# Ledger of designs, part 93: peptides against a protein of PDB entry 3T6J

Target 1, 375 residues: chain A of PDB entry 3T6J
Amino acid sequence: PIVESYIGFIESYRDPFGSRGEFEGFVAVVNKAMSAKFERLVASAEQLLKELPWPPTFEKDKFLTPDFTSLDVLTFAGSGIPAGINIPNYDDLRQTEGFKNVSLGNVLAVAYATQREKLTFLEEDDKDLYILWKGPSFDVQVGLHELLGHGSGKLFVQDEKGAFNFDQETVINPETGEQIQSWYRSGETWDSKFSTIASSYEECRAESVGLYLCLHPQVLEIFGFEGADAEDVIYVNWLNMVRAGLLALEFYTPEAFNWRQAHMQARFVILRVLLEAGEGLVTITPTTGSDGRPDARVRLDRSKIRSVGKPALERFLRRLQVLKSTGDVAGGRALYEGYATVTDAPPECFLTLRDTVLLRKESRKLIVQPNTRLE
Target 2, 372 residues: chain A of PDB entry 3T6J as posed
Amino acid sequence: PIVESYIGFIESYRDPFGSRGEFEGFVAVVNKAMSAKFERLVASAEQLLKELPWPPTFEKDKFLTPDFTSLDVLTFAGSGIPAGINIPNYDDLRQTEGFKNVSLGNVLAVAYREKLTFLEEDDKDLYILWKGPSFDVQVGLHALLGHGSGKLFVQDEKGAFNFDQETVINPETGEQIQSWYRSGETWDSKFSTIASSYEECRAESVGLYLCLHPQVLEIFGFEGADAEDVIYVNWLNMVRAGLLALEFYTPEAFNWRQAHMQARFVILRVLLEAGEGLVTITPTTGSDGRPDARVRLDRSKIRSVGKPALERFLRRLQVLKSTGDVAGGRALYEGYATVTDAPPECFLTLRDTVLLRKESRKLIVQPNTRLE

## One batch from the design tools (peptide; aimed at target 1 A83 E207)

Design b2_p29_3_s3 (made by RFdiffusion4, then SolubleMPNN; from b2_p29_3, 17 letters changed)
Fold by OpenDDE base, seed 5:
Structure b2_p29_3_s3 (fold): chain B 375 residues (1-375), chain A 29 residues (1-29)
Amino acid sequence: as target 1 above (375 residues)
Amino acid sequence: SVSFRLEEGGEAIPADYDFYYEGVLSVRA
């Protein structure tokens, strides 16, 4: 088999300041069959990048074709095993040197093991659909998240010699209508500037890219979905995200006003954005479970994904990118922390919902007992 | 092919690098 390894101080999710990498290492084998889908996505990446909701001036000047491989992990050393990876984690290097993507297929396969009787916070009518399409939708989301999420966007930089990587006279900030007024100076990085919100902010951007681009017919075609199946994959992908936003509350510590998990914080932010869009797109309803204890249901109106959800996400995603590109930490923090704030304000009453989430949470399961077979 | 089995129990993995999904630990980076 084709063997790949991944070793070093790479992911900074455990660093509150988003800079210091945790040591990780894995050994994996290439899943050739699953890699084919991602290669098709790579082949369309340059065109799909143009579909993102920011001006070309805020996108990379030159497309660098990345590698994207599906891997089956044999061994992983670290705090947690990822489902997908995009490296390097330095945006400046991504712009100039390119990047690599991997999907850890057998990790995803584990995540696909949904038990209907334990599936929380969904309407009964959605459970079967969710179970059926969770896997396929996850593949789509991970692919987009890594390749076109983390792999997109430009940072405006002034180098040590004073040269800019953008035309100060002609590039316009689409949010302000003005010339670019802030940028990254020499020695400044995404992580160093945005610090405590950098990781979660970037994950939020990447997840948003996934949701946004999964609406594109070409994306679904790449993954082999057409017609009703494609629509169901889209629906389940969005449904999964809004559900994840609710589940995310487990990782919020009210006493410290602190999020403990960057991805979950990101998903909560997206939930807030989609809730703000209103018009019945997303509804979270507190209920009573069969056990007589608090429960909740998340509903997503599939008919409003394109009409309500997409525009809301478009505006939000553009703003995320603009603030990132310009190094506007104050603006970025204000935006992101605003959506990441957890209160008990009606109608959502998120702190109360958090109690429900905690009540309904499953015990954490560990990935164990790797099993290898020749095929 | 390589597959995993899930097992309940053990010491909790830090939440700062996990993703909750049906009780399963995973991360997307």
Scores: peptide ipSAE 0.111, ipTM 0.677, DockQ to the pose 0.147; fails the geometry check
OpenDDE base, seeds 1, 2, 3, 4: peptide ipSAE 0.095, 0.044, 0.048, 0.078; ipTM 0.682, 0.649, 0.676, 0.670; seeds 1, 2, 3, 4 fail the geometry check

Design b2_p29_3_s4 (made by RFdiffusion4, then SolubleMPNN; from b2_p29_3, 14 letters changed)
Fold by OpenDDE base, seed 2:
Structure b2_p29_3_s4 (fold): chain B 375 residues (1-375), chain A 29 residues (1-29)
Amino acid sequence: as target 1 above (375 residues)
Amino acid sequence: SVSFRLEEGGPAVPASFDFYYEGVLSVRA
């Protein structure tokens, strides 16, 4: 078997400033069969990057072909086991030296186990479809999230000698229609500038890339889905995201006005974006459960994903990228914190919904003690 | 093949490095 290992201060999710890495280490075995799927995605990555909703001037100047492997984890040292990894976590290195992607296959596999009776907040008509396509749709999302999410976008930089990595005279900000007015100076990084919102903001961008690009026929073909299956995978992927946005409320602390988990905050933001799009795309309805206690249902109109959802996500995703590229912390913070705000204002009444989410919360499952078998 | 076992009632860990997905503790980096 091919063995891969990682060790070091890698992920900064536990740092409120998004800069200091937590010690992490793992040993894993390459799953060759699953890796082949991601290799096809890598082969199309350069082309798919062009489908992202920002000008080429906001994308990497040179595409560097990354590796993408599926790993079965033997042992993991850290506070949590990831489903996917994109390294290094330094945007400058990703831009100039390249990057590597991994999917932790056996982590995903265990997460795919779903009991219908435990599945909350979905319409009954969606549950079977959700259970059927949850795994495949998640594979699509992880692949896109890592490779084309974290692996996309350019940072505008002025180096220590005063030279720019972009043409100041010709590059136009698509949001303002004006020349670029802000950038990263020497020594400034994504994390150092965006600080408290950096991790969640980037996760939101990556998740948004996944949702946006999963609509592209080529992506579904790469993953082996066509026709009705492809449409179901798309639907379930989007449905999972909006449901996750509701579930995310568990990780909000109202009394501190604080989010405790970067990915969940990101998913809530996406939910807010899609709710704002209106037109019946997403509906969250408070209900009463069979036990007589509060419940809720999330409904996604699949017929409006492309007509309503995609344009809304496109605009939002472009704004995320432009603000990131230009180092516009003020604009980025205003945008992101605006969508991340949780109040009890109607019609959503998110704080009330949070109570419902907490009420329906399932017990936390821990991934422990891997078993190894020869096949 | 390598498979994990799910356990309930384990010690609490910081939520900052995990996400809830169908009751399973995991993250995506």
Scores: peptide ipSAE 0.065, ipTM 0.667, DockQ to the pose 0.148
OpenDDE base, seeds 1, 3, 4, 5: peptide ipSAE 0.113, 0.064, 0.098, 0.129; ipTM 0.683, 0.668, 0.687, 0.664; seeds 1, 3, 4, 5 fail the geometry check

Design b2_p29_4 (made by RFdiffusion4)
Pose (drawn by RFdiffusion4):
Order: structure tokens, then C-alpha cells, then sequence
Structure b2_p29_4 (pose): chain A 372 residues (1-112, 116-375), chain P 29 residues (1-29)
């Protein structure tokens, strides 16, 4: 459509429980030139789902070209203006017929070297160069294969299923599936507090995982003297964001104030656990003399260590999502999402530095439409 | 249906009077 639109109570992020949605609406025009560079990604999107750490029976049944667009925003009502979105928010529809992927083109043109804190003098160079371009990749993957992948196991009214039970097996356990989403049950209705952050984490992780693929970069025009940087800046940005996320954590309530930032911190912790000197957090000192930190990500160890930690992580997340296992999901997540002062990081002590170097986001003014 | 949605969004925007929106976290970070 020339004009793309949508509205309702949709994103559930701000409900302390995680079910009730917050009302919004948007009207934006579809840009053509930048969209083809996405429809490409849609065309070859079919294969990639099978590269995911879980078998094809743990994935959605068919596939689709649901849509991927680049929208110049006219009116976005509500609290915020996301860079990209995958909707409608009803999973059943995501699997049965389809969904849509939205990359807002003109919001980006808005959001783009001393404020590059927690990096090194190198790094921020590659950051300034490859942040913008890589942003499209991470968003495309986050939207398309982030939430585009995965399958829900639901018990329909009768004792039957939406799938064949005897032929489905859990790779972690080896048994046959003992858990699932029953009638009326949904992602938010079960995982609740964690559902948003957990799902986002999965999407971002698939983001990095497939951001390691030559083909996707060929779609975005990255290879050779190119294919490096963009991937690096992407991962580096992920780990840095995992650091900045401490600001949005409330230690006194032992509560996270956001899904994305918490999910980022979780991915950071998983990478730190992979160890092997791949990632480091150094309690340095800024030129101003105040406290500071430097995030160190060894790029040469990306495929040899980090990737395994990813696909094992995605495999677990997805496995627990399909069977709808809350106990394992939480125990696996809230454990990773835990914030403490234990070394050799001391996140409780780092958080202060994160707050000192903290940033306050900008404001996006919007145009109107007068009727003549 | 699309026209109704467009009208509803425009009417809500005019009623709220809100012309400023905070930046996305993904972009900010």
C-alpha cells in the first residue's frame, strides 16, 4: 500500500504484569527505493529459518512473504516511535497466515564522538562508520527472523494438538514434549513479566547469529573489506548496550525497567560467560578524572567462541518457548538477568559509572495535516 | 477500513495535541 497504517492497544511493554497493551496508532507512506533492499531479504528469507539451532518441527509450519517495508512516518501517536516493528501482536496469526515487518525510514535519518562512552579511540571510528548501515541489518533480522521464527505448541480444545506429538523431541532433554500452551493461553499470559524481555532477547540474538551470514551482508551490500567492520560494530554495539542497560535496572526492587535493555544485558552476560577473553569490562578512568569503563571485544574470537554461546542460547530459549515452559524459561533467564556486585565485573558498582555517563534520549517533533 | 484508521489516528493526534515523542531506545543505544 502507498499509505501504511495501524492502531489499537498493541505493544504490551508498559504493563507491570505484561499483558495489557498501550494504545497507539501510526500513518506513514511507503518508500519504494529503500524497500526493494528489504523485499530482497524477504525473497531469500525462507532458507535461513532452517539455519536456526532448532529442528524444522520446532519452527512454524509453512513460511511467508508477510511483508517488509521502509516507511516515512507521518503520524505516530503515543509514547514512542520505534525503529522497526513486527505485528500484529497475535502469535496465532503469526504462524497461521502471517505478520508484517516494518522498517521506518525517516526516523533513522533523525538518529545518528565524545558521547561514544565505554568504547576506545579505535572502535568509535568503526562505530561512526558502520553503525548506521549495520542498523538496517540488525533491524531486518530482528523483525523478520527475530519474531518471524519459532512455533507455539498449543492444545486445542479437544485432546488433540496443533502438531504431531510422537514425532517431536526436545534436544536438551531427549524426552517427548511434556508441556505446551493450552486453550486461551498466550505468551504474555504465561511468561508475563519476562515475556516481553525474553522474546526481545531471542530476536536480537538471532539478529547477531544471522548477522554472521555472508548472504545477508550481500543483500545489504557488505563483503570483503566491508563484511568485517559491520559485523564487528554490530556485536560490539550489542555488548556495549548490554553495559548501558544497567541504567534501566532498579537494584532496590531487583527489577528491570525495560525489555530491550534487560535483554541486551542478558546477551552480554552470556557472552561474558563464554569467556576466553572474548569480552571484558575494565574499571578505567575518564580524561575528566571521574570513573569510567572500557568495553573490550576481541573480534578474532567471534566465530570460535561467541557463536556457540549464541546458538546454544537460542536453542534453549526457543525450546522453552515452544513447550511454553515458564519454570525453565525463568530459571534460565532471571538467572542471566540477575544483577550483582560479584567480580571480575561488579555490575552493581559499574551501574554507578553507567549513570554518570548516562544519556537522556532526544525528542522527535511531528508534523500535522491541515484540511483545506 | 484503511481510511477509517487514518481518520482515527488524525483525530486522536489533533485531540491529544501532543507533537513531540521521545526517541527509540534502539536508536539511542
Amino acid sequence: as target 2 above (372 residues)
Amino acid sequence: ATLAEIAAVLAYHAASGNTTVEEDVSLAY

Design b2_p29_4_s1 (made by RFdiffusion4, then SolubleMPNN; from b2_p29_4, 15 letters changed; failed a check: too like the target's own chain)
Amino acid sequence: EQEKIIKEVLKRKEESGKTEVEEDLSLAY

Design b2_p29_4_s2 (made by RFdiffusion4, then SolubleMPNN; from b2_p29_4, 15 letters changed)
Fold by OpenDDE base, seed 5:
Structure b2_p29_4_s2 (fold): chain B 375 residues (1-375), chain A 29 residues (1-29)
Amino acid sequence: as target 1 above (375 residues)
Amino acid sequence: DLEKKIEEVLKKKEESGKTEVEEDLSLAY
């Protein structure tokens, strides 16, 4: 088998400032079958980048073809096992040197093993679809998240010599209609500038890219889905995201007004965006479980994903990118923290829902080292 | 068709001996 390893101080999610990497290490085997799908995605990446909802001036000037491989993890040392990785985590290096993507396929597969009777917060009618398509939808989401999420967008930079990597006279901020008024100065990075929100903000952007681009027919075709299956994969992907936004409340600490997990915060933000879109796109309904205790149901109207969801996500995602590109920390923080705020305000009553989420929390499970054999 | 597909998936899961595991909380970095 083809063996890959990954060792070093890499992910900074445990650093409140998003700068210090946690030491991680894994050994994995290449999954050739799944890698082929991601190779096809890479082949379409340059074209798909043009589908993102920001002007070309806010996208990378030069497309650097990345590597993307699906890996089956044999061993992992770290605080958490990701489903996908995009490295390096330095945006400046991503723009100039390129990046590598990996999908941890067997980690994703763990998520596919959900038992119907234990699946929380979904309508009964959605459970079967969710069970069927959760896996495939995750593959799509992770692929897009890593490759076209983390792999997209330009940072406007003034170098140490005073030169700009963008034309100050011609580049227009699509949100303001004005010339670019802020950028990264020499020595400033994404992480240094956005600090405490950098990781979660970037995850939110990447997740949003996944949701947005999964609507593109070419993406589903790359992953081998067509017709009704493609639509179901899309639906389940979006459904999973809104459900994840609810589940995310577990990782919010009300007393400290902080989030303990960057991805979950990101997913909650997306949920808030889609709820704000209104028009019956997303509905969270408190219910009573069969045990007589509080429960909840998340509904996503599939017929409104393209008509309501996509435009809402488009606007939000564009704002995320513009604020990121221009290094507008004040604007970015205001936007992101606004959606990341958890209150008990009606109609959602998120703090109350958090209690429900905690009540329905499953016991923590262990991921164990797999067995390998030669065939 | 969907019901049949669901049954097939469930059967494959059963045959694989895979048990329910914790959902991935850190999907992508």
Scores: peptide ipSAE 0.033, ipTM 0.366, DockQ to the pose 0.051
OpenDDE base, seeds 1, 2, 3, 4: peptide ipSAE 0.026, 0.029, 0.031, 0.029; ipTM 0.404, 0.438, 0.362, 0.422; seeds 1, 3 fail the geometry check

Design b2_p29_4_s3 (made by RFdiffusion4, then SolubleMPNN; from b2_p29_4, 17 letters changed)
Fold by OpenDDE base, seed 4:
Structure b2_p29_4_s3 (fold): chain B 375 residues (1-375), chain A 29 residues (1-29)
Amino acid sequence: as target 1 above (375 residues)
Amino acid sequence: KQEEIIKKVLEEKEKSGKTEVEEDLALTY
């Protein structure tokens, strides 16, 4: 078998300031069959990058073909096991030297193990569809999240010699209509500048890229979905995201006004963006469960994903990227923390919903390391 | 207004600081 591994201080999620890496390591085996779809995605990556909602001046100057592999994890040492990885975690290196993507296939398999009777917050009519397409939709989302999410965008940099990696006279900020007013100086990184919001902000950007690009027919074709199946995969992917935004409340600590998980915070932000879009796209309805206790239902109007959801996400995603590229921490923080704020204000009453989420909390999933043998 | 509530929450958040993240599966829902 082909074995891949990494070890070191890699992920900074556990650092409140997003800068210091946690010691992590894994050993995994390449899943050749599952890697094939990601290879096809890589082959289309350069074209798909052009579909992202920012000017080419905010994208990498030169496309660097990345590696993308599906891995079955044999051993994982760390505080959290991801479904996907994009490394290195330095945006400047990603744009100049390239990057590698991996999907942890057997980790995803754990996520696919959903029992219908335990599936919370969905309408009954959506449960079977959700169960059927959750796995495939995850494959699509992870692939896009890693390759075209984390693998996209440019940081504007002034180097040690004072040279810029962009034309200050001609590059225009699409949000302001003005020339670029801020950038990263030598020694400044994404994490160092955006600090406490850096990890979650980047995950939000990557998740948003996934939702946005999964609407593209070419993406679904790459993953082998056409016609009604493709539409169902799209629907379930979006439905899963809005549901995740509700579930995310579990990871919010009201007393500290703090989020305890970067990805879940990101998913809540996306939920807020899609709720703000209005027009009946997303509806969260408090209900009463069969046990007489509070429950809730999330509804996504399939017919409004493209007409309402996509434009809202497009605008939001563009803003995320522009603020990231320009190193505008003040603007980025204002935007992101605004959507990440959890209050009990109507109509959503998120703090009340949080109580419901906690009440309906599912048992924690266990990932067990396999034994391996040669045959 | 909602804006006032958000402002207050953000101000309190700045005072409280952040803690380490809780263990979870990164891209699972």
Scores: peptide ipSAE 0.031, ipTM 0.426, DockQ to the pose 0.084
OpenDDE base, seeds 1, 2, 3, 5: peptide ipSAE 0.029, 0.028, 0.031, 0.027; ipTM 0.426, 0.435, 0.429, 0.506; seeds 1, 3, 5 fail the geometry check

Design b2_p29_4_s4 (made by RFdiffusion4, then SolubleMPNN; from b2_p29_4, 17 letters changed)
Fold by OpenDDE base, seed 5:
Structure b2_p29_4_s4 (fold): chain B 375 residues (1-375), chain A 29 residues (1-29)
Amino acid sequence: as target 1 above (375 residues)
Amino acid sequence: KLEEIIKEVLETKKKSGKTEVEEDLALTY
């Protein structure tokens, strides 16, 4: 088998300032069958980047073809096992040197295995569909998240010599209609500027890219889905995200007004964006479970994904990117923390819902080292 | 709505310089 390893100070999720990497490592085996799908995605990456909802001036000047491989992890040492990875975690390096993507396929498989009777917060009519398409939807989402999420966008930089990597006279901020008024100075990085929100903000951007681009017909074709199956994959992907946004409340600490998981915070933010879109796109309804205790149901109107969801996500995602590109920390923080705020305000009453989420919390999942053998 | 949310956050949110991270194995990407 083809063996890959990954060792070093990589992910900064445990750093409150988003800069210092946790030492982690894994040993994995290449899954050739699954890698083929991601190779097709890579082949379309340059074209798909053009579909992102920001001007080309806010995208990388030069497309650098990345590697993308599906891996089955044999051993992982770290505090959290990712489903996918995009490295390096330095946007400046991603822009100039390129990046590598991996999908941890067997880690994803753990997430795929959900028993119907234990599946929380979904309507009964959605459970079977969710179970059927969760796996495929995850493959799509992770691929887009890593490759076109983390792999997209330009940072406006003034180098140590005072030169800009963008034309100050011609580049227009699509949100303000004005020339670019802020950028990264020499020595400033994404993580250094956005600090405490950098990781979660970036995850939110990447997740949003996934949701947005999964609507593109070419994406589903790349993954081998057609017709009704393609539509179901889209639906389940979006449904999974809004459900995840609810589940995310587990990782919020009200007393400290902080989030304990960057990805979950990101998913909550996306939920808030889609709720704000209104028009019946997303509905969270408190219910009573069969046990007589509090429960909840998340509903996503399939028919409104493109008409309501996509435009809302487009606007939000563009704003995320513009604020990131321009190094506008104040604007970025205001936007992101606004959507990341958890209150008990109606109609959602998120703090109350959090209690429900905690009540319905699933048992701790155990990830066991797999065995390998020569056949 | 966003502006209202931001206003509310600014009024009520405590600025924390610390972020806690979950200490269990979590599926992320």
Scores: peptide ipSAE 0.026, ipTM 0.401, DockQ to the pose 0.043
OpenDDE base, seeds 1, 2, 3, 4: peptide ipSAE 0.025, 0.025, 0.029, 0.030; ipTM 0.425, 0.444, 0.408, 0.441; seeds 1, 3, 4 fail the geometry check

Design b2_p29_5 (made by RFdiffusion4)
Pose (drawn by RFdiffusion4):
Structure b2_p29_5 (pose): chain A 372 residues (1-112, 116-375), chain P 29 residues (1-29)
Amino acid sequence: as target 2 above (372 residues)
Amino acid sequence: DLALIYAVAAAQGNVDFNPYGDTAGTYFF
């Protein structure tokens, strides 16, 4: 459509429980030139799903070209203006017929060297160069194969299923599936507090995982003296964001105030656990004399260590999502999402520095439409 | 503005009246 639109109570992020949605609406025009660069990603999108750490039976049944667009926003009502979105928010529809992927083009043109805190003098160079371009990649993957992948196991009214039970097996355990989503049950209705952050973490992780693929970069025109940087800046940005996320964590209530930031911190912790000097947090000192930190990500160890930690992580997340296992899901997540002062990081002590170097986000003014 | 959004969305069949659903996949800066 020339004009793309949508509205309702949709994103569930701001419900302390995680079920009730917050009302919004948007009207934006579809840009053509930048969209083809996405429709390409859609065309070859079919194969990639099978590169995911879980078998094809643990994935959605068919596939689709649901849609991927680049929208110049006219009116976005509500609290915020996301860079990209995958909707509608009803999973059943995501699997049965389809969904849609939205990359807002003109919001980007808004959001783009001393404020590059927690980096090094190198780094921020590659950051300034490859942040914008890589943003499209991460978004494309986050939206398309982030939530585009995965399958829900649901018990339909009768004792039957939406799948064949005897032929499905859990790689982690080896047994046959003993858990699932029953009638009326949904992602938010079960995982609740964690559902948003957990699902987002999965999407971003698939983001990095497939951001390691030559083909996707060929779609975005990255290879050779190019294919490096973008990937690096992407991962580096992920680990840095994992650091900045401390600001949005409330230690007193032992509670996270956001899904994305928390998820990013979780991915950071998983990478730190992979160890092997791949990632480091250093309690440095800024030129201003105050406290500070430097995030160190060894790029040469990306495929040899980090990737395994990823696909094992995604395999677990997805496995627990399909069977709808809350116990495992939480125990696997709230454990990773835990914030403490234990070394050799002391996140409780780091959080202060994160708050000192903290940033306040900008404001996006919007145009109106007068009727003549 | 809200009326315009509603009218356009309604014409395309993209209006959601249920406040309770699953999580929407979004990405931010």

Design b2_p29_5_s1 (made by RFdiffusion4, then SolubleMPNN; from b2_p29_5, 13 letters changed)
Fold by OpenDDE base, seed 5:
Structure b2_p29_5_s1 (fold): chain B 375 residues (1-375), chain A 29 residues (1-29)
Amino acid sequence: as target 1 above (375 residues)
Amino acid sequence: SLELIEKIAREQGNVETNPYGGTAGVFYF
């Protein structure tokens, strides 16, 4: 078997300022079979990056082909086990030296295990489809999230010598129609500038890339889906995201106005974006469960994903990237915190829904370190 | 042991007041 490992101060999710890494490490074995689909995605990555909803001037000047492997984790020491990893966590190095992607395959496999009777907040008609395609949709989403999400976008930088990595005279901000007015100065990084929102904002961007690009036929082909299966994978991926946005309320602390999990905050933001799109794309309906207690149902109109959802996500995702590229912290914070705000305002009444989410919360899953054996 | 892991998990709980102390997977299971 091919063994991979890493160890060190890596992820900064537990730093209030998003800069200091916590100590973590893993030992894993390469899953060759599961790696194959990600290798195919890597082979198409340069072309797929052109499908992202920002001008080429806001994308990396040169695509640096990364490694992408699926790993079966043998041991993981850290506060949380991710489904995927994109390293290094330094955007400047990603721009110039490239990056590596890994999918933690057996961690994802745990997520695939869903019992129908315990599946919350979905319409009955969607449950079997959701269970069937949850795994495949996760593979698509994680692959896109890591490779084309975290692996995309350019930061506009002025170095210590005063040189720019972009043409100030010709590059136009697609949101304003004007020349670029802000950038990163020497010593400034994504994390240092965006600080408290940096991690969640970046996760939101990466998740949005996944949803947006999963609509592209080439992506589904890479993962081996066509026809009705491809459409079902798309539907379940989007359905999973809007459901996750509702579930995210578990990780909001109203008393402190704080989010406790960056990815879940990101998913709530995406839910808000798709709700704002309107036209019946997403509907959250409070209901009464069989136990007579509050429940809820999330409905996603499949027929409106491309017509309503995609344009809304496109506009939002472009704004995220433009604000990131230009180092516009004020604009980025205003946009992101606006969508991340949780109130009890009608029609959604999110704080009330949060009570329902907490009421219906499942027992926390335990991920137990596996054993290995010789054959 | 599994018993010890379960005990620790129960003691930690799922709702934390510290926004940076929580342990959660990337995807919600």
Scores: peptide ipSAE 0.026, ipTM 0.522, DockQ to the pose 0.055
OpenDDE base, seeds 1, 2, 3, 4: peptide ipSAE 0.023, 0.025, 0.025, 0.029; ipTM 0.533, 0.508, 0.547, 0.552; seeds 2, 4 fail the geometry check

Design b2_p29_5_s2 (made by RFdiffusion4, then SolubleMPNN; from b2_p29_5, 14 letters changed)
Fold by OpenDDE base, seed 4:
Structure b2_p29_5_s2 (fold): chain B 375 residues (1-375), chain A 29 residues (1-29)
Amino acid sequence: as target 1 above (375 residues)
Amino acid sequence: MLELIEKIAREQGNVEEDPYGGTAGVFYF
């Protein structure tokens, strides 16, 4: 088998300031069959990047063909095991040297083991569909998230010699209509500049890219879905995201006004964006469970994903990218923290919903690392 | 014992931090 490994200070999720990497490492085996799907995605990446909702001037100047591999983890040493990885984590290096994407296939497989009776917050009519397509939709989302999410966008930089990696006279900020007024200076990075929101903000951008691009016909074709199956995968992917946004409340600490998980904060933000879009796209309804205790239902109107959801996400995603590219910390923080704020204001009453989420919380699955043996 | 700890954690709203969104990584389930 082909063995891959890495070790070092890599992910900054454990740093309150998002700057210092946690020491982690893995040993994994390449899953060739699953990697082939991601290879097809890589082959289409240059074209798909053009579908993202920002001007080419906010995208990388040169497409660097990345590597994307599905891995079956044999051992993982760290505080958590991701479903996907995009490294290096330095955007400047991603722009100039390229990057590696991996999907942790057997980690994703654990997520597929969902029992219908334990599936919370969905309408009964959605449960079977959700169970059927959760796995495939995750494959699509992770692939897009890593390759075209983390792998997309440009940082505007002024180097130590004062040179810019963009034309100051011609590049226009699509949100303001003005010339670029901010950028990264020498020594500044995404993490150092955006600090406490950097990880979650980037995850939100990557998740949004996944949702946005999964609507593109070519994407689902790459993953082998056509016709009704493709539409179901899209629906379940979006449904999973809005459900995750509700579940995210578990990871909010009201007393500290903070989030304890970057990805879940990101998903809550996306939920807020889609709720703001209105028009009945997303509905969260408090209910009473069969046990007589509080419950809730999330409904996503399938017919409004493209007409309402996509435009809302497009605008939001563009703003995320523009603020990231320009190093506009003030604007980025205002935008992101605005959507990440959790209150008990009607109609959603998110703090009340949080109590429901905690009440309905399932026991955490434990990942047991496999053993190998020689044949 | 684990079930009891989880119950207490839920009741107290004291959910442990998980940097990767749970045991299954990116997506919570």
Scores: peptide ipSAE 0.024, ipTM 0.537, DockQ to the pose 0.038
OpenDDE base, seeds 1, 2, 3, 5: peptide ipSAE 0.022, 0.022, 0.023, 0.022; ipTM 0.536, 0.513, 0.529, 0.537; seeds 1, 5 fail the geometry check

